# Designs tried in a protein design run: peptides against a protein of PDB entry 4GXB. Part 199

Target 1, 277 residues: chain A of PDB entry 4GXB
Amino acid sequence: VPTEEVSLEVLLSNGQKVLVNVLTSDQTEDVLEAVAAKLDLPDDLIGYFSLFLVREKEDGAFSFVRKLQEFELPYVSVTSLRSQEYKIVLRKSYWDSAYDDDVMENRVGLNLLYAQTVSDIERGWILVTKEQHRQLKSLQEKVSKKEFLRLAQTLRHYGYLRFDACVADFPEKDCPVVVSAGNSELSLQLRLPGQQLREGSFRVTRMRCWRVTSSVPLPSGSTSSPGRGRGEVRLELAFEYLMSKDRLQWVTITSPQAIMMSICLQSMVDELMVKKS

## One batch from the design tools (peptide; made by RFdiffusion4, then SolubleMPNN)

Design b2_p28_2_s2
Fold by OpenDDE base, seed 2:
Structure b2_p28_2_s2 (fold): chain B 277 residues (1-277), chain A 28 residues (1-28)
Amino acid sequence: as target 1 above (277 residues)
Amino acid sequence: DEAEREEEERRRREEREEELRAWEELWS
């Protein structure tokens, strides 16, 4: 792609558009810096955010495809897909809510966290009771962003990334699950027919290893997920989990977002390693 | 305030219904 100046659209979690003038040859960090400058986010807070490639659904929800890597060219990465459904989204890229304190010290950082958190609640990524929702709304009406975030930090799945409904082989074969990543875990929510909602927690500290595999379904394979046309690549995330003392078990998640899940796992592990150093 | 609450409750119901449909499609 020839080096040209282009206008690139980057979305916030709430769908707000940020237009930045960048070069087609600008790498992810260059684009991130341009977005930060446009938002008046200070340089020392840039590292708390990342750019993500997402697919925008019809309802405006984002299906996270992957995190843009440092060597990527965001303009090329999004435009090469030749679909208007694909967008670049700015989101916080850390897991420990303690880092919110650093970000919240700045007005722009506070606004970004607030907008993201509101969106995550609205999208059902953060789980709230009726009473909690009432409290959050009251704070939102008062535009008390700091208090809103402090309350939100106590909520179930705060800071989690929720994935689209998918399939796992745990606890049973071909179980429909909703996976969420956060707090150094994968949360698998499952509702079997006639059963209550169950949640399985898989802590990354108990994962011995994980891998992503891709396969092309054979035409005769009955396991074509209804939403994938014949011939679409099937992605799976498999991890080996320490279920009990000296008992390892493989868990496999079949999802188009398997790559994003693996990125989350690695990111959570990396953050834990930084804390231990 | 009350209208916004009703709209949010509606939205949450719709999201739950969509989630249920997604589950049904996966089992179907």
Scores: peptide ipSAE 0.010, ipTM 0.405, DockQ to the pose 0.012; fails the geometry check
Fold by OpenDDE base, seed 5:
Structure b2_p28_2_s2 (fold): chain B 277 residues (1-277), chain A 28 residues (1-28)
Amino acid sequence: as target 1 above (277 residues)
Amino acid sequence: DEAEREEEERRRREEREEELRAWEELWS
């Protein structure tokens, strides 16, 4: 792609548009810096955020595709898909809520976390009771962003990334699940027929290894989900999990977001390693 | 506030671990 100056749209978690003038040859960090400058986010806080490629659904929800890597050219990455449903989103890129304290010290950082958290609650990524919801709404009405975040930090799945409904082979074959990543775990939510909603927690510290595989389903296979086009690549995330002492078991998640899941796993592991050093 | 958050996180983690054990039982 020839080097040209372009206007690139980057979305916040709440769908707010940030337009930045960048070069088509600008790498992810260059674009991130441009976004930060546009928002008046200090340079020392840039590292707490990342750019993500997402698919915007009809309802405005974001399906995270992957994190943009350092070597990527965001303009090229998004435009090469030739679909307007793909967007670039700014989101916090750390998992430990303790880092919120650093970000919240700045007005812009506070606003970004607040907007993200509000959006995550509205989308049902963060789970709230009726009473908690009432309290949160009261704080929103008061525009008490710090107090709102402090309360939100106590909520179930705060800081998690929620994925689209998919399929796992655990606890049974072909189980429909909703996967979320956060707090150094993959959370799998499952409702079996006649049972209550269950949440399985797979801690990354108990994962021996993981891998992403891609396969092309055979056209004649009866197991083609009715909604998958004949040529859709099947992505799977498989991880080997320590279920008990000396008992390893493979768990496989079939999802178009398998790559994003693996990125989350690696990111969580990396953050844990930094904390231990 | 921090202590309350930590306690809540601990409780949630324990609940998730219990659910995982239940799943393991179903798998066996």
Scores: peptide ipSAE 0.019, ipTM 0.434, DockQ to the pose 0.020; fails the geometry check
Fold by OpenDDE base, seed 4:
Structure b2_p28_2_s2 (fold): chain B 277 residues (1-277), chain A 28 residues (1-28)
Amino acid sequence: as target 1 above (277 residues)
Amino acid sequence: DEAEREEEERRRREEREEELRAWEELWS
């Protein structure tokens, strides 16, 4: 692609549009800096955020595809898909809520975290009770953003990224699950027929390894998930998990977001390594 | 306001119902 100046749309988590003028040759960091400048986010806070490629669903929810890598050209990455459903989203890029303290001290950082948190609650990524919801709304009405975030930080799945419903081979074969990544874990929520909601937690510290694989389903397999056309690439995330002492077991998640899941795993591991240093 | 809260609660309910439908589709 020839180098030219273009207007690139970057969305916040709440769907707010940020238009930035960038070069088609600008790498991910260059675009991120442009977004930060547009928002008046200080340079020392840029590292707390990343750009993500997402698919906007019909209801306006975001299905995260992947984090944009450093060497990527965001304009090319999003436009090459030739679909308006794909967007670039700015989101915080750390897992430990302790880092919120650094970001919240800045007005723009505070606003970004607030907007993200509100959106995550609205989308059901952060789980709230009726009473908690009432409290949160009261804080919103008072425009108490810091207090809102402090309460939100105590909520279940705060800081998690929620994936679209998918399938796992755990605890049983072909189990429908909702996967969420956060707090150095993959949370698998499932409801088996006639059973209560269950949650399995897979801590990254107990994962021996993981891999993403792609396969083309054989035409003869009637296991076409509703809506997946014949011949669509199937992505799987498989990880080897320490279930108990000296007992490793493979768990496989079949999801179009397997790549994003693996990125989350690596990111969580990386953050843990930084904290241990 | 209360109306906004009720609308958000409705939306969340609908999202939960959609999630349940997605699970049902995966079971079928």
Scores: peptide ipSAE 0.007, ipTM 0.406, DockQ to the pose 0.012
Fold by OpenDDE base, seed 3:
Structure b2_p28_2_s2 (fold): chain B 277 residues (1-277), chain A 28 residues (1-28)
Amino acid sequence: as target 1 above (277 residues)
Amino acid sequence: DEAEREEEERRRREEREEELRAWEELWS
């Protein structure tokens, strides 16, 4: 790709547009720095955020596709998909809410976390009771961003990424689930027929390994999920989990977001390793 | 309010330490 100056649109979690002038040859870090500069985010806080490739849904929600890697060219990565549905989103890239304290000390960092958290609540990624929702709305009306975040940090699935509804082979084959990643776990929410909503927690510390597999469904194969167009690549995330002492079991999630799930797993593990050292 | 915050911070630290220990045991 010839090196040219281009205008690149980067979205915040709330859909706010940040336009940056970058080179087509600028790597992910270069673009991230440009976004940070545009927002007046200090250099020492840049590392708390990452650029993500997402698909914007009809309702304006984001389906996370993957984190942009360091060697990628964000302009090329998004434009090569030849669809306006694909966007680049800036989001925090750490899991431990303790790091919020570092980010919240800065006005711009605070605003970014606030905007993200508001969006995550509105999208139902963070689970709230009616009373909590009332309290959050009151704080939002007062624009008490710090207090809002402090309350939000106590909420279920704060800091989690919620994925699109998908299928798992746990606890039963072809079980519809909603997967969320955060707090060093994968949360699988499921509702079996005639049962209440249940949540299975899979801690990364109990995962021996995981893998992503891609397969092209054979046109004659009976296992074609009815909703996948002919020729779409099937992605699966499989992880081996320590269910009990000396009992390992494979769990497989079938999702177009399997790559993103694996990125989340690796990111959570990496963060834990940094805390250990 | 301050006592509740300190207790929550302590709880979070303990949870982190348990997670780290669990990780060490798994790869050990």
Scores: peptide ipSAE 0.018, ipTM 0.487, DockQ to the pose 0.022; fails the geometry check

Design b2_p28_3_s1 (from b2_p28_3, 10 letters changed)
Fold by OpenDDE base, seed 3:
Structure b2_p28_3_s1 (fold): chain B 277 residues (1-277), chain A 28 residues (1-28)
Amino acid sequence: as target 1 above (277 residues)
Amino acid sequence: PPKVVVIELPLRPGESRNVLYLNPVFEP
């Protein structure tokens, strides 16, 4: 791709648009630095955030496709898809809420965390009770961002990334689930009758390994799983989990976000390794 | 630890590809 100066749009979690002038040859870190400069985010806080490729749904929700890699050219990565539904989003890229303390001491960092958290609550990624919702709303009306975040940090699935509804072979074959990644685990949520939720928690430290499988079904196969077009790539994430003492079992998730799930697993592993060092 | 590198290669019908990641923080 020839090197040219271009305008690139990067979205915040709340949908705010940040326009940056970059080169088509600028790599992910270069673009991230440009976004940080535009927002007046200090250099020492840049490492707490990443750029993600997302698909914007009809309702305005973001489906995370993947984290942009260091070698990627964000402008090329997003424009090559030739669809306006794909966006680049800035989001925090750590899991331990203790790192919020470093970020929220800066005004810009605080605003970014606040906007992300508000969005995650509004989208139902963070689970809240009626009373908690009332408290959060009151703090939001008062624009008490620090207090809002402190309360939010105590909520169920704070800091988790929620994926689109998909299918798993746990607890039974072809089970519809909602997967979330956070707090060094994968949460598999099954919706029960009466608006009840059954949650299976899979800690990363109990995963021996994981794999991503890409497959293209044969056109003649009569087993068209309802909803996937014949010939579309099928993605699966499988992990080998220590269910009990000396008992390993594979759990398989079928999802177009399998790659993103794998990226989350690797990211959580990396953070855990830093803590062990 | 191995970094996750995603390379998308075209697959033909009937083909599959597996990428395995060993977990260095696994506690048996």
Scores: peptide ipSAE 0.394, ipTM 0.747, DockQ to the pose 0.473
Fold by OpenDDE base, seed 1:
Structure b2_p28_3_s1 (fold): chain B 277 residues (1-277), chain A 28 residues (1-28)
Amino acid sequence: as target 1 above (277 residues)
Amino acid sequence: PPKVVVIELPLRPGESRNVLYLNPVFEP
């Protein structure tokens, strides 16, 4: 692709648009720096954020596809998909809420975290009680961003990334679940009758390994499941988990977001490794 | 630790590909 100056749209978690002028040859870091400059985010805080490829749903929700890699050209990556539903999103890229303290010291960083957190609550990624919701609303009305974040940090699944509904073989085969990644774990949530939620928490430190499987089903003359066209790739994430002392068991998640889940696992592992060094 | 790299390779019908990641922070 010839090097040309182009306008690239990058979205915040809340859907706010950031337009940046970049070169088609600019890599992920170059684009991230351009976005930071546009937002007046200081250079020392750039590393706390990443660019993600997402698919925008009809309801405006984002389905995370993957984190953009360092070698990628974001303009090419998004435009090559030839669909307007694909967007680039800026989001925080760390898991430990302790890093919020560094980001919150800056006005722009604070605003980014606040906007993301509000969006995550509105989308149901962060779980809140009625009382907590009232408190959060009061803080929003007062525009107390720091206090809002401090309260939010105590909420269930703060800092988690929530995936689309999918299927797992835990606790039973072909179980519909909602997976979330955060706090060095994968949370598998099963909705039970009567508005009950069953949650299985799988800590990364108890995963010996994980695998991503890509498969192309054979055209079986039987009615392909209504949602998969002929030739669609099936993705699975499986991890080997220490269920009890000396007992390892594979758990398998079937999801189009299996790659993104794997990226989250690796990212959580990387962060834990940094803390141990 | 191995970095997650997404490589899109064409698969034929009936084929599967596995990418395995070992966890260096696994605590047995």
Scores: peptide ipSAE 0.397, ipTM 0.749, DockQ to the pose 0.483
Fold by OpenDDE base, seed 2:
Structure b2_p28_3_s1 (fold): chain B 277 residues (1-277), chain A 28 residues (1-28)
Amino acid sequence: as target 1 above (277 residues)
Amino acid sequence: PPKVVVIELPLRPGESRNVLYLNPVFEP
């Protein structure tokens, strides 16, 4: 690709557009730095954020595809897909809420965390009680961003990434579930009758290993999920979990986002390794 | 074992979600 100056759109979690002038040859870090500069984010805080490739749904929600890698050219990565549904999103890229303290000391960092958190609550990624919702609204009306974040940090699934509805073999075979990643775990949520949700939380520290499997379904195979056309690649994430003392069990998730789930697992593992070191 | 929690979802957007903790030992 010839090196040319181009305008690249990067979205925040709330859909706010950040336009940056970059070279087509700029790598992920170069683009991230350009976005940081545009936002007036200090250099020492850049490392707390990453660029993600997402697909924008009809309702405006983001389906995370993958984290952009260091060697990638974000402009090429997004434009090569030849679909306007694909976007680049800036989001925080750490899991431990303790790192929020470093980020929120800066006005721009605080604003980014606040915008992300508001969006995550609105999307239902963070679970909120009636009383908590009242308190959050009050703080939002007062524009008390720090207090808002402090309350949000105590909420269930704060800092989690929620995936699209998919299928798992837990707790039973072919269960429709919603998977979320955060706080060094995968949460598998099963919708029950009567507006109830059953959640299984799988801590990363109890996962011996995980794998991503790609397969092409046979035309005659009864496993045709009604919505997937003939010939689409089926992706699965499987992890071996310590269910009890000396008892390992495989859990398998069938999802187009299996790769993204694996990226999240690796990222959580990496962060835990840094803390133990 | 995985931690199991039952959450009652609100009927309308913005309503309360109740989180009920089940036995930490998942026995089907």
Scores: peptide ipSAE 0.154, ipTM 0.618, DockQ to the pose 0.021; fails the geometry check
Fold by OpenDDE base, seed 4:
Structure b2_p28_3_s1 (fold): chain B 277 residues (1-277), chain A 28 residues (1-28)
Amino acid sequence: as target 1 above (277 residues)
Amino acid sequence: PPKVVVIELPLRPGESRNVLYLNPVFEP
């Protein structure tokens, strides 16, 4: 691609648009720096955020595809998909809420975390009770962003990334689940009758390994489910989990977001490694 | 740890690709 100056749109979690002028040859970090500059985010806070490739759904929800890699050219990465549904999103890229304290010290950082958190609550990524929702609304009306975040930090699945509904083989084969990643775990949620939620929590420290499998199914003459195009790549994330003492079991998630799930696992592992050093 | 680059290589029907990640923070 010829090096040209282009306008690139980067979205915040709440859908706010940030337009930056970059070169088509600018790498992910260059674009991130441009976004930070546009937002007046100080340089020392840039490392707390990353750029993600997402697919915007019809309802405005974001399906995370992957984190943009350092060597990538964000403009090329998003435009090569030839679909307007794909967007670049700025989001915090750490898991431990303790790092919020560093980010919140800056007005821009505070605003970014606030906007993300509000969005995550609105999207149901963060689970809230009716009473908690009332409290959050009150704080929002008072424009008390710090207090809002402090309350939010106590909420279930704060800081989690929620994936699209998918299928897992746990607890049984072909179980419809909603997977969320955060707090050094994968949460697999099953909806039960009567508005009950069954959650399986899989801590990263109990995963011996994980794998991403890409497969192209053979055109079996049998009724391919209507809507899966012939030759669609099937993605699976499987992890070997220590279920009990000396008992390892593979858990497999079938999801188009298997790569993103793997990225989350790696990111959580990396953060844990930093804490151990 | 080696930075794993996910390169989408075209797969043929019936082909599978596996990328395995060992977890250094695994606590047995």
Scores: peptide ipSAE 0.404, ipTM 0.748, DockQ to the pose 0.473

Design b2_p28_3_s2 (from b2_p28_3, 13 letters changed)
Fold by OpenDDE base, seed 4:
Structure b2_p28_3_s2 (fold): chain B 277 residues (1-277), chain A 28 residues (1-28)
Amino acid sequence: as target 1 above (277 residues)
Amino acid sequence: PPKVVKVDLPLAPGESRRVLYLNPVFEP
């Protein structure tokens, strides 16, 4: 791609648009710096955020595809998909809520976390009771961003990334699940017919390894699930989990977001390793 | 350097990608 100056749109979690002038040859960090400059985010806080490739759904929700890599060209990455549904999103990229304290010290950082958290609650990524929702709304009306965040930090799945509904082979084959990543775990939520919502928590420290596979189903005559057209790429995330003492079991998630799930696992592991050093 | 060890595995039939990640924070 020839080097040209272009206007690139980067979205915040709430859908707010940030327009930056960049070169088509600018790498992920260059674009991130441009976004930070546009927002007046201090340089020392840039590292708490990342750029993500997402697919915007019809309802305006974001399906996270992957984190943009360091040597990637964001403009090329998003435009090469030739679909307006793909967007670049700025989001916090750490898991430990303790890092919120550093970000919240700055007005811009506070605003970013606030906007993200409001959006995550509105999208149901953060789970709230009716009473908690009332309290949050009251704080929002008062524009008490710090207090809002402090309350939000106590909520279930605060800081989690929620994925689209997908399929897992746990607890049984072909179970519909909603996966969320956060707090050094994958949470698998499932609702079986006539049953209450169940959650399986898979801590990353109990995963020996994980595997990402990409496959094209061969036209073998058996049970093609009716909804996947012939030739669609199937992505799977499998992890080998310590279920009990000396008992490892593979759990497989079939999802278009398997790569993003793997990126989350890598990121959570990296953060844990930093804390252990 | 990535703290997670990434290994490309041999492909099974119909696979285009097979990547294994070894977890350094695994606690047995």
Scores: peptide ipSAE 0.652, ipTM 0.951, DockQ to the pose 0.730
Fold by OpenDDE base, seed 5:
Structure b2_p28_3_s2 (fold): chain B 277 residues (1-277), chain A 28 residues (1-28)
Amino acid sequence: as target 1 above (277 residues)
Amino acid sequence: PPKVVKVDLPLAPGESRRVLYLNPVFEP
C-alpha cells in the first residue's frame, strides 16, 4: 500500500469517535500514540491501553475480534475487511485493578477508565445489584468519577471482557454459555431453561495448556444445525484444566471469538509472569 | 520471564489451523 496520509477513526468503549491523521504505513504503536496525543493522554500512560479490532453490532455493542499486534498497520487491518461494521477501539489492556491507580492519577486516564466502566456496566459486562446500580447512578449524576471507579472496582466482573453467547462441552455437550475473561480466569455462565444461573470459574493457573482450532465442516449430508451455513469456519478454544488433584480434563468452547479468548489468556499469563518476576 | 510457548500442531482433516499454547504459570 502506498504511504499516504489518511483520517482514521478510533472509538472509545462508549462509542465516542476519535479522528486521527496517520499514515497508511503507521504501525499500531504509531496510531496509538496519535490517539493518545489527540486525547492529551501522557506518554507514560500509553502502555496501559491497546487498540482492538471489533465488529459493531446493530445495537451498537462491540464484538471483540482481536487485539491489534505491534507490527500491524491498523488502517490496512480495518480497511482490508471491506465492511463498515469493523472498527478500531481503544481500551485498557491490563487486568489487575491495582494499575487503575496509576491511570487515575491523570485526568485523561481517569476519564478513559470512567467512560469504559460506564459502558461495561451499561452493557452488562460488570454485574450489579439493584442497590449497587442506584449508588453508581447517583455517583454518575454527581460526576464523581474517582468515587464511581472505586465502587466499580468492587463489583463482580469488574475489568472482565464479555464475549458473545457461544457453546461449550462443559458441564454437558452443547451447553449454551456466556464466557467472560478477567481476574486471571475464564468465567463460563450457563443458564438452562428452568434452572438457576450457574457459573464455572476456570483459573488460568489451573490450565496446563490451551488450543485454538480453525476448521471447515465437511459437507456431511446431515442437515447442519439451523444458522450455520454450509462452509462456515468453526473456531474452537480448548483448554486442559486441572479439575481436581491429578485429574486433567479438556474443556472446549466453540465461538467465533476463540482467537480473542486465546489472546486474553496469553495477556493474563503475561501479566502474572511480570508479577512473579 | 518465561512466556507462553506457541506450537503449531499437525492438522486433522478439515482443519486449517491448530495452535497449542503451553502455560508457564500452570500450577499442578
Scores: peptide ipSAE 0.655, ipTM 0.952, DockQ to the pose 0.804
Fold by OpenDDE base, seed 2:
Structure b2_p28_3_s2 (fold): chain B 277 residues (1-277), chain A 28 residues (1-28)
Amino acid sequence: as target 1 above (277 residues)
Amino acid sequence: PPKVVKVDLPLAPGESRRVLYLNPVFEP
């Protein structure tokens, strides 16, 4: 692609548009710096955020596809998909809420975290009780961003990334689940007919390894899950989990977001390693 | 610090990608 100056749209979690002038040859970090400059985010806070490729759904929800890597050219990555549904989103890229303290001390950082958190609550990524929702709305009406975030930090699945409904082989084969990544775990939420909501928590420290598999179903054998056309790429994330002392079990998630789930696992592991060092 | 180790695995029939990630923070 020839090097040209272009206008690139980057979205915040709430759908706010940030337009930046960049070169088509600018790498992910260059674009991130341009977005930071446009927002007046200090240089020392840039590292707390990343650019993500997402697919915007009809309801305006974002399906996270992957984190943009350092070698990528964000303009090329998004435009090459030839679909307006694909967007670039700025989001915080750390998991430990303790890092919020550093970000919240800056006005722009505070605004970014607030906008993200409001959006995550509205989308049901953060789980709230009726009373908590009332308290959050009161704080939102008062525009008390710091207090809002402090309350939000105590909520279930604060800081989690929620994925689209998918299928897992746990606790039973072909279970419909909603996966969320955060707090150094994968949470699998399951609601079977006539049953209460069940949640399985899988801590990354109990995962020996994980595997990402991309496959095309062969015409002959495998029961195509109803709804995916024969020949569509199937992505799976499998992880080997320590269920009990000396008992490892594979859990497999079938999802178009398997790559993104793996990226989350890598990111959570990397953060844990930094904390241990 | 140690990073996740990525290993490309042999492909089964119909697979285009099979990648294993070894977890350095695994606590047995």
Scores: peptide ipSAE 0.654, ipTM 0.952, DockQ to the pose 0.799
Fold by OpenDDE base, seed 1:
Structure b2_p28_3_s2 (fold): chain B 277 residues (1-277), chain A 28 residues (1-28)
Amino acid sequence: as target 1 above (277 residues)
Amino acid sequence: PPKVVKVDLPLAPGESRRVLYLNPVFEP
């Protein structure tokens, strides 16, 4: 692609549009810096955020596809998909809420965290009780962003990334689940017919390894799922988990977001390693 | 610090990618 100046749209978690003028040859970090400059985010806070490729759903919700890598050209990455449903989103890229303290010291950082948190609550990514919801609404009305975030930090699944409904083989085969990544774990929420909502927590420290598999169903295989046309790619994330003392078991998640789940696992591991150093 | 080790695995029929990630923070 010839090097040209282009206007690139980057979305915040709340759908706010940030337009930046960049070169088609600008890498992910260059684009991130341009977004930071446009927002007046200090250079020392840039590292707390990343650019993500997402698919915008009909309801305006974001399905995270992957984190943009350092060597990528964001303009090319998004335009090559030839679909307007794909967007670039700015989001915080750390897991430990302790890092919020650094970001919240700056007005722009505070606003970004606030907008993200409001959006995550509205989308049901952060789980709230009726009383908590009332308290959060009161703080929103007062525009008390710091107090809002302090309360939000105590909520279930604060800082988690929620994925689209998918299928796992745990606790039963072909079990419908909602996966969320955060707090150094994968949370699997499941509702079996006639049963209450259950949550399985899989801590990263109890995963020996994980595997990402991409496959195309063979023509002879009865693709039991009528909705996937012949030739659609199937993605799976499998992890080997320490269920009990000396007992390892594979858990397999079938999801188009398997790659993103793996990226989350890698990111959580990286953060844990930094804390151990 | 130790990083996740990425290993490409042999493909089963119909697979185009099979990647294993070894976890350095695994606590047995």
Scores: peptide ipSAE 0.653, ipTM 0.952, DockQ to the pose 0.815

